# Peptides against a protein of PDB entry 5K2M: the designs that were tried, part 55

Target 1, 273 residues: chain A of PDB entry 5K2M
Amino acid sequence: MRIGITYTVLRREEMAIKERAGEFGEVVMLHEDDLLFPGNYDLDVVIIRNVSHFKALYTARLFESEGIPTVNSSRLIFEAGDKLFATLRLAGKVPVPEWKAALSEGGALRVPDSLGYPLVSKPVFGSWGRLLAKVNDRDSLEAVLEHRKWMKNPLYGIHYFQEFVEKPGRDIRSYVIGGEFVGAIYRYSNHWITNTARGGKAEPCSDPEVEELSVKAWEAFGEGALAIDIFESEKGLLVNEVNPNMEFKNAARVTGADMAGKLVEYAVEVAKT

## One batch from the design tools (peptide; aimed at target 1 Y7 T8 M15)

Design b2_p25_7 (made by RFdiffusion4)
Pose (drawn by RFdiffusion4):
Structure b2_p25_7 (pose): chain A 273 residues (1-273), chain P 25 residues (1-25)
Amino acid sequence: as target 1 above (273 residues)
Amino acid sequence: SEEEELRELLAEQEEELREMEEEEA
C-alpha cells in the first residue's frame, strides 16, 4: 500500500493525514514541485491536499489519467468546489437559500426583483469567505458589479447571488466522509461572515438535525469527503455550500473527532479499487 | 516574493514535523 499525499505547505491537517496514512502503508509526500505529467507514479491512491482549488482539480485529473484513483476525485473537486455547479446538484435534494445566477452586468441588475434586498454576492470558485459581499441596495449592487467587471478573471463574470439569511451569529460546518457523518461544529463571529479563516471561532455542534441534513447533502454528490456549510434560519436549516478540500484542525480539536483518520480510512478503501 | 515565503514556511514546518517524530520515538 503506497499512499500519495499532494500538498502545497504542510498545514496541521496534512501532518495528521501523513501520520494516519503511515499506519496503513508507505506514505509518498508529493509537493507541487514533484508533480510532472506524463510520469510514472507507483501509487495505489492519492490524497489531494493542494491549497489552490484549481491545482487540486488538475492534479486529481492528472493522476486519474495515470490510472491512479484520487480522493477527492477531479469530478467532485470541480462540481462541489464551484458554487453554481454545487447548488445545481444540491437543489431539490436539500433545502438551500434562494439563489440566482446571471451571465452579465445587465442580467445581474434584475436579480433583486427575485431575491429582494439584502442579498449576497460571492464568487463561484471562492473559499475562506473572500470577496463575499452583503448588498443592501442598488448602489451597492452597482458598486460590486463595477468592481467585478474590472477584475481580470473571467470567472468573476458569472454572477452568483443568494438571499441574505439572518443567521443566529453563527453557522454550522459539518463533515461527511464516504456517507458517514463524522462531526460538526458551530462557527461564531460578530460578523455575518463566519469562516474560521477570517477569525471565526469553532465550538462543538451536537444537533441531530444537522447530522441527517449533512448526509442528504453528501448524497447529492454520492462520493468522497465533504465539508458542508449549513445555515440556521427562521425557515429551518439551509445547506449553503459544500467543500472538497476540507480544513478541519479547529473542528477536530473542538469535537475530538478524528477527521484525518476517517479521510485516510476512506482513501484506503478507494485504494482497494 | 510569495514563492520564497512559502518555501521558507514549508522548511520550518518540515523541521517541526521531524522534531515531533523524534519526541514520539

Design b2_p25_7_s1 (made by RFdiffusion4, then SolubleMPNN; from b2_p25_7, 15 letters changed)
Fold by OpenDDE base, seed 1:
Structure b2_p25_7_s1 (fold): chain B 273 residues (1-273), chain A 25 residues (1-25)
Amino acid sequence: as target 1 above (273 residues)
Amino acid sequence: SAEEERRRLLEERLREEEERRRRRE
C-alpha cells in the first residue's frame, strides 16, 4: 500500500501520521510545493494535512479526480470546514447554538430581531478564533459589518451569527474518526473564546454524554476524521463547530489516545473500500 | 457526575459574570 500525506508544515501531527503510516506501507510525503495536477500519482490513499482549508479542499478534490481517495474527502472538507455548511448538517442531528445567516448588510442588521443580543459574528471559514466578534449592541454590529465591506474575500460577505453561549470557563473538543470516538478534552480559558492554541489549559474529558453527542455529530457528515467543538451551556451540550483538518497534538498528549494511528487506520480502510 | 459538575461550574460562571456586570454599572 502507498499512502500519500499532503502537508504545508511538518508539525507534530504530520510526523506522527507519517510514522504510523509507515507501519502499513510505503509513505509518500507531499509538500504543497510538490503538488502539480494533473499528475501521475501512484497512491492508494492520500491523507490531507494542508494547513489552509481551501488548499486542503482543492488538494483533496484534485486527487479524487485522479481516482485516489482522500482522508478527508473533498466533500467532507467542504461541508465541515465551512461553519455555515457544517451548521446545516449538524442542526438536523444534534443541538447547536441558535444561528442566523444573512447575505447582505441589510439582512445582517435584522439578525438581532431574531436572536437578540449578545451575538457572535463568525466568518464561515477560518480557524483559531480569527475574526470572531462578540456583538453586544447595534453599534458593534454596524462596526463589524462596515469592516467586512472592506475585506477582499467575497466569503466575508456571508454573514454568519450565533447566539452568545455562556460557558463554564471551558469548552470541549472531541475527536471522532471513522465513526469511532477517539477522545475528548476540556479547553480552559477565562476568555469567551476557548482555544488551546492561545495558551489554554487542556484536560481529559471523560463524559459519556459527550461521547454520544460527538458520534451523532460525526454521523451528520457520515465519513472521515473530525474534531468536534462542544459547548457546555444552560441548555445542555451544544455542538458549535467541527474541523475536518484537526490539530490533535494537545489532545493526544492529554488523553493518551493514538489519534494519528486511528487516522491512518481509517485511511487504510478507505483505501481498501 | 460530569453533568452535575458542568452545571455547578456554569452556575458559578454565571454568578461571576453577573457580579462583574453589577460592578460596571
Scores: peptide ipSAE 0.377, ipTM 0.845, DockQ to the pose 0.012
OpenDDE base, seeds 2, 3, 4, 5: peptide ipSAE 0.351, 0.358, 0.362, 0.364; ipTM 0.832, 0.837, 0.837, 0.839

Design b2_p25_7_s3 (made by RFdiffusion4, then SolubleMPNN; from b2_p25_7, 14 letters changed)
Fold by OpenDDE base, seed 1:
Structure b2_p25_7_s3 (fold): chain B 273 residues (1-273), chain A 25 residues (1-25)
Amino acid sequence: as target 1 above (273 residues)
Amino acid sequence: SKEEELRELLEKELKKLEEERKKKE
């Protein structure tokens, strides 16, 4: 078994994946600078750990074009890594925050007619709460839309909005790999954006309802390894988003779960199919 | 292209944030 691992930065996650992969076969570390296509890669499977969503997506697709399966697949990265596309999958299976998508400024200005205020404006791509805006009123909405006009990436012209969900000072990050629930954490923050990457405290989450919901959320995609963001709301648990390029350092530390091992085990299974 | 430049800029900023995060851990 030859296992490739693509990466941008050798983080704790990539080190753990490398270490665990070594138990199953030969490990080939592939920094982004090492990737040229078409290439003659002798690999049974590739674990995709590129930091950039787009680099991860294209890397996966390029390996697949050479007959090498990837974890995650380019299909999953594409569907799960776009917040709007992910919402489309999730909304059919699990409770999600109320949302609207608009394809123009004119359309976006009508979103409050359906969702009211406050709203959360999100780009369809990006991580760690970048370019999230709480929109409390019409003036704020107009300001966000005006700024988006001057952003160069055409994807900023896709306007994705959610209702603002009142959370109990925390959210939940769960992990499902190959359909198996691996673990979950609470992420605490005094800010409405509860990302641990922004200095939030993490604690173990042992809730059977979270486990069940997480598996159902994964089933909306039906493959791969996903981190799942869940909100605790007055309406119950809501699946906010999923991440096909998960960070799990804090979750692994807090829960003690072998997330790297589970990821490698799944990759080995994929290689054998 | 302007899009490529933005992607590069975003990637650089991401790298900086990751480095800052590593310093805080």
Scores: peptide ipSAE 0.000, ipTM 0.303, DockQ to the pose 0.069
OpenDDE base, seeds 2, 3, 4, 5: peptide ipSAE 0.000, 0.000, 0.000, 0.000; ipTM 0.214, 0.355, 0.249, 0.299; seeds 3, 4, 5 fail the geometry check

Design b2_p25_7_s4 (made by RFdiffusion4, then SolubleMPNN; from b2_p25_7, 11 letters changed)
Fold by OpenDDE base, seed 4:
Structure b2_p25_7_s4 (fold): chain B 273 residues (1-273), chain A 25 residues (1-25)
Amino acid sequence: as target 1 above (273 residues)
Amino acid sequence: SKEEELRKLLEERLREERERREEKE
């Protein structure tokens, strides 16, 4: 078994994946600078750990074009890594925050007619809560829309909104790999954006409802390794988003779950299919 | 119940947020 691992930065996650992959076969570390296509890659599977969503997506697709399966697949990265496309998958299977998409400023200005205020404006792509805005009123909405007009990437012209979900100062991040629940954590923050990357504390989450919901959320995509962000709301548990390029160092530390091992095991299974 | 616990947590957080706003005003 020859396992490729693509990466931008050798993080704790990539080190753990490398270590665990070594137990299953030969490990080939592939920095982004090593990637040139078409190429003669002798690999059975590639674990995609590029930091950039788009680089991960294209890297996966490029390896797939060489007949090499990837974890995650380019399809999964594409659908799960776009908040709107992910919502389209999730909304049919699990409770999600109320959402609206608009394709113009004029459309976006009508979103409050359906969702009311406060709203959350999200770019369809991006991680770590970048460019999330709590929109409390019309003035704030206009400001967000005005700023989006001047952003260079045309994807910022896709306006995705959610209802603002009141959270108990925390959210839940769960991990599902190959359809199996691996673990979950609470992420504590006094900010409405809960993220451990922003200095939030993490604690183990042992909740059967979270486990069940996480698996159902994964089933909306039906493949791969996903981190799932879940809100605790007055309406119950809501699946906010999924991440096909998950960070798990904090979750692994807090839960003791072998997330790297589970990811490698899944990659080995994919290599055999 | 889990729902009751969550409701209490939310109510507490909302109260804390209101108190913080009132202290700033």
Scores: peptide ipSAE 0.118, ipTM 0.680, DockQ to the pose 0.012
OpenDDE base, seeds 1, 2, 3, 5: peptide ipSAE 0.042, 0.027, 0.034, 0.026; ipTM 0.556, 0.593, 0.510, 0.503; seeds 1, 5 fail the geometry check

Design b2_p25_8 (made by RFdiffusion4; failed a check: the pose's geometry)
Pose (drawn by RFdiffusion4):
Structure b2_p25_8 (pose): chain A 273 residues (1-273), chain P 25 residues (1-25)
Amino acid sequence: as target 1 above (273 residues)
Amino acid sequence: EVPYNEEVLQEAVNEDYEEVWEPPP
């Protein structure tokens, strides 16, 4: 059993994964510099841990082209990692915040007629709560659209919006791996953006409703290891987002769950074809 | 093995936002 781990820097998550994988077989640490294709790699499975979402997608696709299964797969990395594609997959399967998509500035200006104010604008490929905007009126919408327009990346032209959900000073992050619920936390902040990457704080979450909803959200994709974001609202729990390159150091510390171990166990199972 | 580095981590995160990426076929 040879287990590959692709990484950019060795965060705590990557170190814990390396250690757990060592109990099952030879660990082959693959920095981005070690990635060259086409190439001969002798691996039964690769755990994708690249920090760049896009580099993780392409390395997963490249290893798949060498006949080497990846965790997570290139398909899941793409579908789950893009807010719009992921919302299309979650819709009708679990409750989600109301949302709209537009393909131009003009189309985006009509979004408030459907969603109302306040509304949330966020990039389709983003993480860590970056470039999220709470838009309270037209002037703010025009400001966000004007800035998005002048940004180089054509992906900023895909305008994705959600109604603003009044959360109780926190949100929920849960983890489902291979269909098994492995844990959840609250992420608190005095700011409406609660990511731990922006200073949000982790506490244990033992709400049985989140366990079931988290499995249903995972079932919309039917594979892999997903970190799932959930909002509490006046209309019950809403699934906001799913994430295919999970961070969990605060979550594992707070809940005591072995998220790195469970990811590895799942990877060994996929390595057996 | 390349160890942890905060600057490199931030550079990798920013790359997603500053670079143009084409979807695979």

Design b2_p25_8_s1 (made by RFdiffusion4, then SolubleMPNN; from b2_p25_8, 14 letters changed; failed a check: the pose's geometry)
Amino acid sequence: MRGYDEELYEEALESDYTEVHEFLP

Design b2_p25_8_s2 (made by RFdiffusion4, then SolubleMPNN; from b2_p25_8, 16 letters changed; failed a check: the pose's geometry)
Amino acid sequence: MKGFDEKLYQEALDSDYTEIHEFPE

Design b2_p25_8_s3 (made by RFdiffusion4, then SolubleMPNN; from b2_p25_8, 15 letters changed; failed a check: the pose's geometry)
Amino acid sequence: MRGYDKELEEEARNSDYTEIHEFPE

Design b2_p25_8_s4 (made by RFdiffusion4, then SolubleMPNN; from b2_p25_8, 15 letters changed; failed a check: the pose's geometry)
Amino acid sequence: MRGYDKELYEKARNSDYEEIYEFPE

## One batch from the design tools (peptide; aimed at target 1 V9)

Design b2_p26_1 (made by RFdiffusion4)
Pose (drawn by RFdiffusion4):
Structure b2_p26_1 (pose): chain A 273 residues (1-273), chain P 26 residues (1-26)
Amino acid sequence: as target 1 above (273 residues)
Amino acid sequence: SVEEEALAAVDEDYEEDWSHAFDVLF
């Protein structure tokens, strides 16, 4: 059993994964510099841990082209990692915040007629709460759209919005791996953006409703290891997002759950075809 | 540091053109 781990830097998560994988077989640490295709790699499975979402997608696809299964797969990395594609997959399966998509500035200006104010603008490929905007009126919408327009990346032209959900000073992050719920936390902040990457704080979450909803959200994709973001609202729990390259250091510490071990166990099972 | 390098990697996602990522659908 040879288990590959692709990485950019060795965060706590990557170190814990490397350790757990060593109990099952030979670990082959693959920095981005070690990635060259086409190439001969002798691996039964690769755990994708690249920090760049896009580099993780392409390395997953490249290893798949060498006949080497990846965790997560290139398909899941793309579908679950893109806010719009992921929302299309979650819709009708679990409750989600109301959302709209527009393909131009003009189309985006009509979004408030459907969603009302306040609304949330966020990039389709983003993480760590970056470039999220709470838009309270037309002037703010025009300001966000003007800035998006001048940004180089054509992906900023895909305008994705959600109604603003009044959360109780926190949100929920849960983890489902291979269909098994493995844990959840609350992420607190005095700011409406609660990511731990922006200073949000982890506490254990033992709400049985989140366990069931988290499995249903995972079932919309039917594979892999997903970190799932959930909002509490006046209309019950809402699934906001799913994440295919999960961070969990604060979550594992707070809940005591072995998220790195469960990811590895799942990877060994996929390695057996 | 590890944190700085990780952040730089995330920044790259936001500053570079990745629109070709849709090619993986084919």

Design b2_p26_1_s1 (made by RFdiffusion4, then SolubleMPNN; from b2_p26_1, 10 letters changed)
Fold by OpenDDE base, seed 5:
Structure b2_p26_1_s1 (fold): chain B 273 residues (1-273), chain A 26 residues (1-26)
Amino acid sequence: as target 1 above (273 residues)
Amino acid sequence: SIEEEAQAAVDEEYTEDHSWVFELLK
């Protein structure tokens, strides 16, 4: 078994994945600078750990084009890594925040007619809570839309909105790998944007409802390794988004779950199919 | 830090002009 691991930065997650992969076979670390296609990599599977969503997506697709399966697959990265496409998968299976999508400024200006205020503006791509806006009124909506016109990426012209969910000073991050629930954490923040990468406190989450909902959310995609962001709301648990390129350093530390091992085990299973 | 480097790599995805990639598909 030859296991590739693509990466941008050698984080604690990549180190842990490398270490665990070494127990299953030969490990080939592939920094982004090492990647050239078409190539002859002689790998049975590749674990995708590129930091950029798009680099991860293209890397996965490039290996797949050479007959090498990836974890995650390019399909999963594409569908799960786009907030709108992820919502489309999730909405038929699990509770999600109310959402609207608009393809024009004129359409976007009508979103409050359905969702009301406050609402959240999100780009369809990206991570770490970047370019999220809590839109409290018409003036703020107009400002966000105006700024989007000047952004160079055409995907900023895809307007995705959610209802603003009042959270109890925390959210939930769960992990499902190969359909198995691996663990969950509470992420605490006084800010409406909760992100552990910004120094939030994490605590273990042991809730059977979270576990069940997380597995159902994963089943909406039907493959791979996903981190799942869940909100505690007055309406109950809501699946906010999923991440096909999950960070798990804090979750692994807090829960004691072998996230890296489970990811490698799944990759080995994928290699054998 | 490694975390700052990872953040910078993510931020680059937002700040770089990738519009040309989409134009190639037209």
Scores: peptide ipSAE 0.027, ipTM 0.589, DockQ to the pose 0.394
OpenDDE base, seeds 1, 2, 3, 4: peptide ipSAE 0.009, 0.014, 0.017, 0.007; ipTM 0.476, 0.422, 0.515, 0.470; seeds 1, 2 fail the geometry check

Design b2_p26_1_s2 (made by RFdiffusion4, then SolubleMPNN; from b2_p26_1, 14 letters changed)
Fold by OpenDDE base, seed 4:
Parts: sequence; C-alpha cells; structure tokens
Structure b2_p26_1_s2 (fold): chain B 273 residues (1-273), chain A 26 residues (1-26)
Amino acid sequence: as target 1 above (273 residues)
Amino acid sequence: SIEEKALEALEKEYTEDHSWIFEILK
C-alpha cells in the first residue's frame, strides 16, 4: 500500500495522518510544490490535505484523472466545500438554518423581505469564519454589498445569506468518516462566530441526537470524511455547514478520538475498492 | 506560525479568480 498525502503546511493533523498512514504502508508526502500533472504517481490512494479549497479540489481531480482515488474525492470537496452547494445537499435531509441566495445586488436587497433581520452574510467559500458578517439592518446590508463589489474574486458576487441563529455561546463540531461517527466537540465563544481557530475553548460533546444528525448530514453527500458544524437553536439542532478539509487537532485532543487513524483507515478502504 | 502560513495560503485563494472551476464542473 502506497499512501500519498498532499499538503500545504505540515500541521498537527498532517503529522498525525502521516504517522498513522505509516502503519498501513509506504507514505509519500507531497507538498504543493511537488505536484506536477500529468505525472507518474505510483500511489494507491491520496489523502488531500491542501489548505486551499480550490487547490484541494484540483489536486483531487488531477489524481483521479491518473486513476488514483482520493480522500476526499473531488466531487465531495466541490459540493461540501461550497457553503451554498453544501446547503443544497443538506436541506433535503437535515434541518438547516433558513437561507437565501441572490445573484445580484438587487436580489440581495430583497433577502430581508424573506428572512428578516438580523442576517448572516457568508461567502460561498472560505474558512475560519472569514468574511462572515452579521447584518442587522438595511444600511449594513448595503455596506456589505458595496464592499463585495470591490473584491477581486467574482465568487463574492454570489450572495449567500442565513438567518441569524441565536446560539448558547457555543456550537458543535462533529466528525463523520466513511459514514461512521467519530466524535464531536462543543466550541465555546462569547462571539457569535464560534471557531476554535479564534481562541475558542473546546469540550467533548456526547449527545445521541448530535450523532444521529451528523450521520444523516454525512449521508447527504454519501462519501468521505466530513467535519459538520451544528447549531443548538430554539428550533432544535441545525446543520450549519460541512467541511471536507477538516481540522481536527482540537477535537482529537479533547475527545481522545483517533481521527487521524480513522481517516487513514478509510483511505485504505477506498484504495481497496 | 503554522496558523499564519495557513492563513496566507487561504488569503491567496480569496484574491484569485477561480470562478471558472464552476463552469467546468457543470
């Protein structure tokens, strides 16, 4: 078994994945600078750990074009890594926050007519709560829309909004790999954006409802390794988003779950199919 | 830091036009 691992930065996650992969076979670390296609890669599977969503997506697709399966697949990365596309998958299977998408400023200005205020403006791509805006009123909406016009990436012209969900000072991040629930954590923050990368405290989450919902959310995509962000709302549990390029260092530390091992085991399984 | 390097990598993603990928994946 030859296992490739693509990466941008050797994080704790990549180190753990490398270590566990070594138990199953030969490990080939592939920095982004090492990747050139078409190439003669002798690998049975590639674990995709590129930091950039788009680089991860293209890397996966490029390996797939060489007949090498990837974890995650390019399909999963594409669908899960875009907040709007992920919502489209999730909305049919699990409770999600109310959302609207608009393709113009004129459309976006009508979003409050449906969702009301406050709103959350999200870019369709991105991580770590970047460019999330709580939009409390018309003036704030206009400001956000104006700023989006000056952003270079045209994807900022895709206006994705959610209702603002009041959370109990925390959210839930769960992990499902190959359809199996691996673990979950609470992420605590006094800010409306709960992200451990921003200094939030993490604690173990042991809730059967979270486990069930997490598996159902994963089933909306039907493959791969996903981190799932869940809100505790007055309406019950809501699946906010999924992450096909999951960070798990905090979750692994807090829960003791062998997330790296589970990821590698799944990759090995994928290699054998 | 590792986080800073990761952030820098992500910042490049936000500044570059990758919208064409959605056209080819249709």
Scores: peptide ipSAE 0.019, ipTM 0.605, DockQ to the pose 0.751
OpenDDE base, seeds 1, 2, 3, 5: peptide ipSAE 0.016, 0.010, 0.020, 0.008; ipTM 0.574, 0.448, 0.604, 0.502; seed 3 fails the geometry check

Design b2_p26_1_s3 (made by RFdiffusion4, then SolubleMPNN; from b2_p26_1, 12 letters changed)
Fold by OpenDDE base, seed 4:
Structure b2_p26_1_s3 (fold): chain B 273 residues (1-273), chain A 26 residues (1-26)
Amino acid sequence: as target 1 above (273 residues)
Amino acid sequence: SIEEEAEAAVNREYTEDHSDIFEILK
């Protein structure tokens, strides 16, 4: 078996994936600079680890066009990596924060009529809580909309809003790979935006309700490897978002779960189908 | 550290992913 691994930056995750993949077959590391299509790649499966969401998406689709399956698939990357598209999948299967989407400034200005204040404005794309805004009032909403108007990416014209969820100073990140729950962590932050990449403390999360909800959230997509962000709310557990391009170094360290091994095992399974 | 450099590079790529989409959509 020949396992490709595409990457932008050789992180701890990519190193761990490479190491574990070596136990199953020949490993071909493919930096973004090495990728040229169409190509004659002799690979049974490709693990997609490009940092960019869009580069990951296109890389996956390009390999698929050559008849090489990818983990994650371009379909999964597309649907899970877009917050609105992910919400559309999740909302029918699991509890999610209340949300609205608007396609114009005029539409966006009516969102509070339905959701009230405070709101969270999110771009449909992006990571690490970038361009998240807590919108407390009309003036703040108008300001966010005005700023988005000057942003060059037309995707900023897609206005996605959630209710503001009050969290107990933490959120949950779980990992489901091939439908199997692998592990979960609490991410602690004093800020309403919780992210371990910004120096937040992580602790193991052992909660059967989190496990069950995480699997159900994964089932909304039905394939691949997903990190799942869950909020603890007064309404119970809410699935906030999923990430098809997961970082797991902190989760693996804290839980002791073999995230890299599980990812490789799943990729090997995909290669055999 | 190598880890800090990797994190900076990842941050740059994510920023560029936003900005390159900004530039590609320019």
Scores: peptide ipSAE 0.120, ipTM 0.710, DockQ to the pose 0.190
OpenDDE base, seeds 1, 2, 3, 5: peptide ipSAE 0.063, 0.083, 0.086, 0.091; ipTM 0.690, 0.696, 0.702, 0.700; seed 1 fails the geometry check

Design b2_p26_1_s4 (made by RFdiffusion4, then SolubleMPNN; from b2_p26_1, 12 letters changed)
Fold by OpenDDE base, seed 1:
Structure b2_p26_1_s4 (fold): chain B 273 residues (1-273), chain A 26 residues (1-26)
Amino acid sequence: as target 1 above (273 residues)
Amino acid sequence: SVEEKAEAALEEDYTKDHSDIFKLLE
């Protein structure tokens, strides 16, 4: 078996994936600079680890066009990596924060009529809590919308909003790979945006409800490897978002779960189908 | 740093035009 691994930066995750992939076959590391298409790659499967969501998406699609399956698939990357598209999948299967989407400023200005204040404005793409805004009032909403008009990416014109969820100073990140729950962590923060990349403490999460909900959230997509962000709310557990290009170094360290191994094992199974 | 390089790669997603991605929905 020949396993490709595409990457932008050789992180701890990519090193771990490479190491574990070597147990199953020949490993071909493919930096973004090596990716030329059509390339007639001799690979049985490709693990997509490009940092950019869009580069990951296109890389996956390009390999798929050559008949090479990818983990994650371009379909999964597309649907899970967009917060709105992910919400559309999740909302039919699991509890999610109340949300609204608007396609114009005029539509966006009516969102509080449904969600009230405070609400959270999110870009449909991106990571690490970038461009998240807690919108407490009309003036703040108008300011966010005004700023969005001047952003060059047309996706900023897609207005995605959620209710503001009061969290107990933490959120949960779980990992489901090939339908198997691999592990979960609490991410602690004194800020309403919880992210371990921003200096949040991580601790193991062992909660059967989290495990069950995480698997159900994965089933909304039905394939691949996902990190799942879950909120503890007064309404119970809410699935906030999923990430098809997961970072797991902190989770692996804290839980001891072999996330890299599970990812490789899944990729090997995908290669056989 | 490795983290700074990863962060820079993510910044490209925010700053570039990705309008062609919507053609994948058709």
Scores: peptide ipSAE 0.027, ipTM 0.596, DockQ to the pose 0.771
OpenDDE base, seeds 2, 3, 4, 5: peptide ipSAE 0.009, 0.008, 0.008, 0.013; ipTM 0.506, 0.486, 0.518, 0.506

Design b2_p26_2 (made by RFdiffusion4)
Pose (drawn by RFdiffusion4):
Structure b2_p26_2 (pose): chain A 273 residues (1-273), chain P 26 residues (1-26)
Amino acid sequence: as target 1 above (273 residues)
Amino acid sequence: FEYFVEEEEEYLKKKAEEEVEEEEEE
């Protein structure tokens, strides 16, 4: 059993994964510099841990082209990692915040007629709560759209919006691996953006409703290891997003759950074809 | 494609390196 781990830097998550994988077989640490294709790699499975979402997608696709299964797969990395594609997959399967998509500035200006104010603008490929905007009126919408327009990346031209959900000073992050619920936390903040990457704080979450909803959200994709974001609202729990390159250091510390171990166990199972 | 996503990748890499350095100081 040879288990590959692709990484950018060795965060706590990558170190814990390397350790757990060592109990099952030879660990082959693959920095981005070690990645060259086409190439001969002798691996039964690769755990994708690249910090760049896009580099993780392409390395997963490249290893798949060498006949080497990846966790997560290139398909799941793309579908689950893109807010719009993921919302299309979650819709009708679990409750989600109301959302709209537009393909131009003019189309985006009509979004408030459907969603109302306040509304949330966020990039389709983003993480860590970056470039999220709470838009309370037309002037703010025009400001966000004007800035998006002048940004270089054509992906900023895909305009994705959600109604603003009044959360109780926190949100929920849960983890489902291979269909098994492995844990959840609350992420608190005095700011409406609660990511731990922006200073949000982790506490244990033992709400049984989140466990079931988290499994249903995972079932919309039917594979892999997903970190799932959930909002509490006046209309019950809403699934906001899913994440295919999960961070969990604060979550594992707070809940005591072995998220790195469960990811590895799942990877060994996929390594057996 | 790489040209368009370059800035996003550089930002994330920098922040990840800072996070690792902070953990080593602990």

